# Peptides against a protein of PDB entry 4GMN, part 167

Target 1, 375 residues: chain A of PDB entry 4GMN
Amino acid sequence: RYANITLLALVTLASIGTDFQETLVKGNQGSRESPISAADEEWNGFDDADGDAMDVDQKSSSGEDQEEDYEEIDVKEDDEDDDDDSITSEMQADMERVVGADGTDDGDLEDLPTLRELIQTAVPQLIRLSNLPIDSDESLTIQSHALSALNNISWTISCLEFANGENANIHNAWYPTAKKIWRKTILPILEADSADLKLATQVTSLAWAVARVLHGETPTDGNPHRKFISLYHSSKQQAGGNSNSIEEPEDPFQGLGVKCIGVVGSLAHDPAPIEVNREVGVFLVTLLRQSNNVPPAEIVEALNQLFDIYGDEELACDKEVFWKDGFLKHLEEFLPKMRTLTKGIDKRTQPELRTRADEALLNLGRFVQYKKKHA

## One batch from the design tools (peptide; made by RFdiffusion4, then SolubleMPNN)

Design b2_p19_5_s4 (from b2_p19_5, 8 letters changed)
Fold by OpenDDE base, seed 5:
Structure b2_p19_5_s4 (fold): chain B 375 residues (1-375), chain A 19 residues (1-19)
Amino acid sequence: as target 1 above (375 residues)
Amino acid sequence: SAEERARELRQERINRKLA
């Protein structure tokens, strides 16, 4: 009985975390009606004039279009108005305030009572529940649900802009709690070295969400970047041996490998120690060099992390790692491989992966050109 | 999902930074 109530409360908190994000997304879309001036600056394409017109013979095979009359199965959507009253009017009002708040830097969240209670009251209990001794299937279930709730909350908060002092009140309230999640939940689970890939995936997703806010200010105690790199390699070794299909997640970007790359990439941002940045940068560049054996989604994530880490020339890591370790050469050598990889993704079967690969290819070209101008 | 939207927002940021 108490366990079922606890589980229901944890599922509800996980739902609230997701619904809070949807409201953030809608609110941010409304504020983005600032005209993105379509700077359709016509990037005047390279006049690659080399018109080798290979005459590909148009064999006009007239395939008869058999119009198969798909009977409209009138699936009566029973609009069960599941009044998913899960989004309280108070939570919506808090989200509208988050989008509009020139917040006070005090971190008190005075004007955001629901978010305040989530961070100050709920999250500390979720941290406690995630640290329970595992002695039963019930305790494992409680831990999994607590991690899911922490994950959804942390991902949601990581969708807020904190650059240039935006949402500073929320950042200041979240920052100590995020560090507490890292030290009390993430590190102990990583140190327990459980062979449970499900738990490893959950904690790695949570770690990524937390590290997307803390970046290089994530606690470096025990070299967590090396633990996630080790987890990446271990996950590849296990997938190769036991053809127990851990069902490749339907979303290629939900894979443990992608999540590991996301965590270590986030950990490598300024003000991370230069050695942490170097180890991560070398790991990411090594994935590109070995790309023939790396899933496309992991390549896309590794590129995006490299752009985020090394896209600022004013950072110490630009001089001390990017230029010093010759990363530009590796990125240039990877360009033709990325073109081949991207073209090999079927747009029909994997539309998101193809779109993200096309974007990453475009950005790789831009990034290489940018770095060549600032050499 | 919460994670999917976070990937979208990040991609939009990367695209703007490199444009």
Scores: peptide ipSAE 0.127, ipTM 0.817, DockQ to the pose 0.756
Fold by OpenDDE base, seed 1:
Structure b2_p19_5_s4 (fold): chain B 375 residues (1-375), chain A 19 residues (1-19)
Amino acid sequence: as target 1 above (375 residues)
Amino acid sequence: SAEERARELRQERINRKLA
C-alpha cells in the first residue's frame, strides 16, 4: 500500500514538473515575440553581460549538517481530489510571475508557491527516496521514479533565464538545492559504479539538468567530469559489442552519449577550474577529430558545448585552454567534415537532427570567423 | 519530455548568442 502511494506520488511529481515546464515554455514564447530578424549581423562573441554571475556572497554559514531527522511525514490522506486543473492554474500563475517579476535577490519565493513547494518540500524528499538502499525491485523502482521527478523539476528550472540577474530569487532558492541533488543523489549513484545503463542514463540526464544551472560552480569533489567521460567511453564499448540489444533511442538526442557530453560541457563553463575545462575541451575536440565514428547528435551537442564554453574571449579558459591548446585549428579542420556530415543526414527521416546539424554548422562557421578576427 | 523542451530553448539561446 505505502509503496504504491509513494510510486503514485512520484509519478504525480514527475508529471507536475513536466506540465510546469510546458507552462513556462509557452509563457516565455509569448513574451519573446521580438522577431528574431535573421539580421546577417556578424557574430561578435557573447556579450560579457552573461558574466555577472551573481556574486552570491557565499557567507560560509557553516550550516552544521543537522541530520534532519526526516520525520515520517504522515501523509494524511486528505482525499481532496483537487483536480489536476487547479495545479495547472497555480503553475500558470507562477509562470506569469516568473516572466514579469523584477526578481528580488533575497531568494524569496513568496510569490511562487508551487515552485517554492517543489524546491523546499518535494525535492528534499525525492533526494531521500533516490538514496534508498537498493535491496529489492521495489526500491529500484522507487529510485527510478524519484530520479525521474528530480529530472523533470531540474530540467524545468533549467529552462529559466538566470543571466543578467534574471529570476535571481529562483536562482538563489534553487542553487543550494541543486548542490544537494548533486552531492546526495548524483555523486553516490555515480560512485556505486552499477552496470545498470538505465540508472546511468537517468542520473546523467539529471546531472545535465543540474549542471545547466550550476555550470562551473558544480561541486568538483571526486572529479565528476572524468566519471562522465569514463561513462561515455564505457557506453560506446558496450554498444559496439552487442549490436542487438541497445535500441538506439528513437530520439538521437536522448542517447547516453549526448547526455554525457551535455554534462561535461556544462561542468566546464566558467568558473570551472582550468584543468577541468582543459580535460573537457580536449575530450570534445577529440570527438570532432574522430567524428567518423561518432553519432551526429553527439557532434551537434559537442559543438554547442564548445561554443558555450569558449564563446567569451574575456574568460580565463579562452587564453589558457582554447588558444593555448590550439582548438581553433581543430574547429577549422572540422568545418568541411561537418558540412559533409550534415548533408549526409536525410531531411525526410531525421528532420530534427538535420535542422540541429544545419544550425550547428552555421554556428561553427560564425564561431571560426569570430575567433580568427579576435586572434 | 522536459529535457526535449529544455534543449529547444537552449538551442534558441545559442542561436541568439551566435547571431
Scores: peptide ipSAE 0.099, ipTM 0.803, DockQ to the pose 0.708
Fold by OpenDDE base, seed 2:
Structure b2_p19_5_s4 (fold): chain B 375 residues (1-375), chain A 19 residues (1-19)
Amino acid sequence: as target 1 above (375 residues)
Amino acid sequence: SAEERARELRQERINRKLA
């Protein structure tokens, strides 16, 4: 009875997370489609109205300095647990500021309280439910639904722009929660090394969504990038043996391999440790070298991750990894293979994959040309 | 920059995953 209520609540939270994603996307599209009506309202000059200088008399009342002895309350630093309530108050205040600044449509006002409750009330419970001891099929079902809800919420938030200080309030509220999801949900499941490919796919999807916000600030404890690289290789070995029963997801971009690439790529962004960046970069470049045996969607994701990681020449990873490890040569050698791969994708049967491969091919050419100019 | 293009492409990919 309680488990059925919990499952219904988890399914409902997962649905709300999806519906909220759709709403945020529509809102962010609506803000871009709002024509900047350049109301060049000529600021007509403020007429200098000669307002009379009323002489307000300086009454010099000598109020006595009562030195109130502020007793120095020795605030013991110990309780790290209060950070959850401070984030709540700042997020609420910043949501009220965003709402107060965008004072146009009553709809955006309702969505912000929902985001707050999702982060502050729902996510902690979902983390708890994802960490339940797996002693029954019921516990496994609860974990799967909790992971699905966390995934939908995390993906939703990862769709917000946080560059250039955009949505900083939401970023600041989400950031500690995202780390908590990583440490309490993702890492324990990855450490359990279960042969459950469904669970591995769920946790990897969640890890990608979380790592798309945290990037190189994702906790590096236990070298999670190596676990995802190992999972990538293990998934390929299992798919090669049982040709019959792993329904490859109908969407090539929902494959475990793509998700693993997305996670490790995100983990390798600055300020990731240079060795993490190197191991991921070598993994991604190795996929390109072995492209004959790699699904096109994984190649597209690997290229996009390489562009995102090594697109900035000011980053330490450009000099220390990209140039030192000779990645440009591998990208140049891959360019003709990518052209062949992209042309081999049928536009009628796989229109999205073809479009994304055409884009990745275009970007590969641009990226190689860019790096050659900045050599 | 190539980063701005990578951000634009990331954002376009995000927007397309959401469309």
Scores: peptide ipSAE 0.025, ipTM 0.687, DockQ to the pose 0.083
Fold by OpenDDE base, seed 4:
Structure b2_p19_5_s4 (fold): chain B 375 residues (1-375), chain A 19 residues (1-19)
Amino acid sequence: as target 1 above (375 residues)
Amino acid sequence: SAEERARELRQERINRKLA
């Protein structure tokens, strides 16, 4: 009973996180005419494992015809549907305020009740649930659902613009909570060094979403960038050994390797320690050098991370890492390889991957030209 | 997914910075 209620609540919170994101995207698309077809990745619902109820064929006997007059109890259909519509309406109203606020209205979180409750009430409970002792399959399931809900919420919030003081109220509310997710959920799971690739993928996705807001202000305690680099390498070793098709996610960008790159890239942004930036930068550039054995989606993500990290010449990492470690040469030498890689992607079978690779190739050319002008 | 939409917004930001 309590387990099922907890699971239902976690599913509901994960749904709320998704619907919130859909509303954010609809609001942002209302300002931009480009119809990005939301591929509705259907939430694969709870596989009700149909427990084979053993048909105990007990043949028991002939008892008598008592015509008990079953009074038709008019079961009033309790319209339980009203509560879901109310939450959705409040969420829509919150999103209309977040999207419709021209960047001059530092809206109070008081005007964002759904988002406030999500950040201040729900997320702290999800953090608690993600830290339950794993002593049963039920506790593992609860942890997985809590991580999924935290992931959806964190990704959704990471889609908000926080540049130039936009959504500063939301940023300020989220920032301490994001650090708490990092320290209380992500780090303990990474320190447990679990061989569970599903858990590793979930925590890495969450870590990326959190790090997309915290960037170089992400807590550096325990050198988490090295743990994600290690996880990247470990994931490649396991995929090579067990030809048990871990079904490569149908989306090449949902792979654990891409997620690891996304995390470490985000962790390396200013004001990250120069040593952290260097280790990540060297890792990313090394992937480009070894590109013949690296999935195209990971190359695209590694390039995008390099552009984000080193796209500003005023940052200390530009002088102390990018120029000092000769990254421009490696990027320039990679440009012809990227052209070959991109051309090798079939537009018919992998249209998204091809589009992202074409964009990354274009940006690599622009980035190399930019850096050559600012040398 | 939440992640895909976030990749799109990021790609727009990268494209804008390098344009």
Scores: peptide ipSAE 0.102, ipTM 0.807, DockQ to the pose 0.788

Design b2_p19_6_s1 (from b2_p19_6, 7 letters changed)
Fold by OpenDDE base, seed 5:
Structure b2_p19_6_s1 (fold): chain B 375 residues (1-375), chain A 19 residues (1-19)
Amino acid sequence: as target 1 above (375 residues)
Amino acid sequence: MLDEIRKQNLEYYRTLKPV
């Protein structure tokens, strides 16, 4: 009885975390006059007047339009309007305030009561539940649901803009709580050395969400970047041996490998120790060098992390790692491989992966040009 | 460039559904 009530409460908190994210995404789309199709904003670079436009010869291959007669499969929409209006009017009102709020500097959430109760009341209980001794299948189930609820809340908060003092009140309220999740939930699970890949995937997803806010200020206790790099390598060895395929997640970006890359990339941002940055940067560049044996989604994530880490020339890691360790050469040598990889992704069967790979290829070209100009 | 790469990455990450 108590366990079922606890499980229901954990499922409800996980749902609230997801629904909050969906509302945030919809609110951010509604504030943009046009859905920027990720394809259509050609950033017209800075008008440096003297750039020789390299003519990319668009050879028009006239592919003949074969009108394949798509038989309308009349999929009866069984309108099971399960109007589970899970989004309370209070949550929606808090989301509208978060999207529009000129952030007050104080970690005061008086105007955001739902978010306040999530951070101040729910998260401390979820941390407690995730730390219970695992002595039964019931305690393992409670831990899993507590991790899912922490994951969804942490992901939602990580989707807020915190640059330039935006949402500073939320950042200031979340920051000490995110550090508690890291030290009290993530690190103990990573240190338990469990062979449970499901638990490892859950804790790595949570670690990524937390590290996307804390960046290089993530606690360095026990060298967590090395634990996630080790987990990445261990996950690849297990996938090769057991034909118990953990069903490759239907979404290529939900793989444990992508999550490990996302965590370690986030951990390597300024003000991370230069040695942590170097170890992560070398790991990411090594994935590009080994790209023939790396899933495309992991290559896309590794590129995005490299752009975020080394995009700022004013950061100590630019001079002490990027230039000193010769990363530009590896990125240049990877450009033709990335073009081949991206062209090998079928737009029909993997549209999202193709779109993200086309973007990462474009950004790789731009990033290499930028770094050459600032050499 | 950085702010645009960061914005693009932020959009990319906003499309990542929490599991």
Scores: peptide ipSAE 0.009, ipTM 0.625, DockQ to the pose 0.768
Fold by OpenDDE base, seed 1:
Structure b2_p19_6_s1 (fold): chain B 375 residues (1-375), chain A 19 residues (1-19)
Amino acid sequence: as target 1 above (375 residues)
Amino acid sequence: MLDEIRKQNLEYYRTLKPV
């Protein structure tokens, strides 16, 4: 009886998380006066109209460098490493303290009371339920539904724009909670090394949603990028050996391989440690080199991650990894393979995969041209 | 150029539905 009520509550929270995505996305788009009409305007490529680029002589106004002395607020994170892997009442009270810490102006989410209750009230309980000892099929079902609810909430939040201080109130409220989901839900499940590929797929989906907000600020404890790379390789070995065809998901982008790539790509963004960035970058470039044996959706995701990671030339990873490890050559050598791969996708049977592959091919061409100009 | 790639990737990620 209690288990059924808990399951119904978890399904309801997962539904609320999904339904609220539309509300948050519409609300945030409403603040941008321009409705991006989802007009399928096929961006017919720039015809090379030889338009005279007017030399705008930007007069260098020498603005005086005011060194604003940013007082380094030494936020003593008293990381009391209570090594209790159990969700104790203390850990719940710690989550309540982190979410209720006096620096998150509770006023920042006044206009978003449902989101506030999802973050402050629901997520701590979902973390608790995802870490229950697995002693029964009911406990496994509860964990799966708790992970589904966390996934849907995390994906909803990850669809918001946080660049340039947009939605800073939501970011600030979510960020400590996202770190807690990572440390207390994702890592323990990954470390348990469960032979359950369904559970691994669920936790990897959640990890991707969380890492899309935390990026390179995702906790590096236990080298999670290596765990997801290992999971990627293990998933490919199992698919090759046993005729238990994991039915390839109807959506090629919902595969465990794509999710692993999405996680490790997100983990490698600035300010990730250069070693983490390098290991992920080498992994992604290696997938492109081995593309004959890699699903097209994984190639599309690996390309998108490479563009996002190495787009900015001002980042340390551009010099220390992209140029130093010679990634441009591998991307350039991959262009003709990507054209062949993309053309091999049937537009009639896999229209979405074909569209995403055509976009990724276009972006690969642009990215290679960009990097060649900035070499 | 990068902003357009980032924008397209952002649009891609907005189409990723919670499972």
Scores: peptide ipSAE 0.008, ipTM 0.626, DockQ to the pose 0.694
Fold by OpenDDE base, seed 2:
Structure b2_p19_6_s1 (fold): chain B 375 residues (1-375), chain A 19 residues (1-19)
Amino acid sequence: as target 1 above (375 residues)
Amino acid sequence: MLDEIRKQNLEYYRTLKPV
């Protein structure tokens, strides 16, 4: 009875975390679709008159009526628009405030009651539930749902802009909580060294969401970047050995490999220790060098992480790692391979992967050109 | 140039659905 109520509450919190993200994305899209006022530029049309009438007449032929009776399989599109309009008016109002906060009104978290309750009330309980002793399938289920709820909340918050002091109130509220999630939930699970790839995928997804806000300020205790690199390699060895297909997620970007790359990339950002940055940078560049055996989505993520980590020439990692370890040469040598990889992705079957690969290829060319000018 | 790379990465990350 208590467990069923707890599970229902965890599912509800996970849903709220997702719905909050979807509405944030919709709100941010709506603010970008400010209608470009159709300035009434009366483009007075060019008058050019010439009317020549070429009449080409061609005829005739009458090919026959073969009535192949293809039985119309009435696929009832049950448009079960399960518009689970679970978005509360309070969540929507909080999101409109987060999106509409022109950076002059550091709206207190008092004006964001839903987000406040998520951070201050829900997350501490989720951390507690994710740390319960695993002594039963019920305890494992509670942990999984608590991790899912933490994941969804953490992803949603990680989609907020915090650059240039935007959403500073939310950042300031989230930052200590994100560190608690890292220390209390993520690290203990990673230290338990479980062979459970489902749990590893959940904790890695959560770790990525948390690390996207904390970056190089993520606690380095126990060298978590090495644990995620080890997890990456272990996941590849298991996929090669057991023909029990762990169904690779249908979305190539939801794979454990991509998530591991996203985590370690985020952990390597300034102000990360140069040794952490170097180990991650070498890992990412090594994936590019070994690209023949690496999924395209992991290559895309590894490139994006390399651009984010080494984009800024003022950062210590640019001089101390990027230039010293000769990363530019490896990126330049990878350009023709990336072109081949990207062209090999079918636009019809994998449109998103193709789009993201085309973008990563474009950015790789730009990045190499940038670094060559600043050498 | 950095701003364009950062913008594209931000757009990429904003399209990541929680799973």
Scores: peptide ipSAE 0.009, ipTM 0.630, DockQ to the pose 0.705
Fold by OpenDDE base, seed 4:
Structure b2_p19_6_s1 (fold): chain B 375 residues (1-375), chain A 19 residues (1-19)
Amino acid sequence: as target 1 above (375 residues)
Amino acid sequence: MLDEIRKQNLEYYRTLKPV
């Protein structure tokens, strides 16, 4: 009973996190008519199809036809469905305020009650649930759902604009909570060094969402960038060895390799320590050099991260890493390879991957030209 | 140029779905 209620509440919190994202996307799309196809990831519920077919022997007992007159008990289905509409309407109203706030009115978090309760009430409980001792399949399931809910909330918040002081109230509320997620949920799971790739994928997704807001201000305790680089390499070794490949996610950008790149890239942004930036920058440039053996989606993500990290010439990492370690040469040498890679992606079968690769190729050309002018 | 790269990367990140 309590487990099922906790699981339902975690699923509901994960759904709320997703619905919040959809509403944000719909609100932002009202300015751009490009239909991003909702891939309805149907939550395939518990296929607890462990129907152990106990072969109950057909004993043939010929018991007599007692015509018991079953009175048709008219069970009124009490339509208890009224509670879902209220939460969705408040969430929609909060999202309309966040999206409709022409970024000059830092709307008080007091005016965003649903988002406030998510950040201040739900997330601390999710952090607690993600840190339960794993002593049963139930505790593992609770951890997984708590990580999913934290992931969805963190991704949704990471899609808000925080540039130029936009949504500063939300940023200020989220920032200390994001650091708690990092220190209390992400780091302990990474330190446990579990061979569970599902858990590793969940924690890496969450780490990326959190690191997209915290960037170089992400806590550097225990060198998490090296753990994610190690996880990247380990994931490649496992995919090559066992034909029990975890089904490659239908979306190439949902792969563990992409998520690892996204995390370490985000961790390397200013004001990250120069040595963290260097180790990540060298990792990313090494992927480009090895591009013949790297999935196209990982190359796209590695390029985007390199552009974001080294875009600003005023940052210490530009001089101390980008120029000092000769990254421009590697990007120039990669440009013809990226053209070949991008042209190799079928627009009909992988339209999104092709679009993102065409964009990354365009940006690589622009970035190389930019850096050559500022050399 | 930088602003266009940043804008495109931001657009890319806005299309990332939660898992």
Scores: peptide ipSAE 0.009, ipTM 0.629, DockQ to the pose 0.673

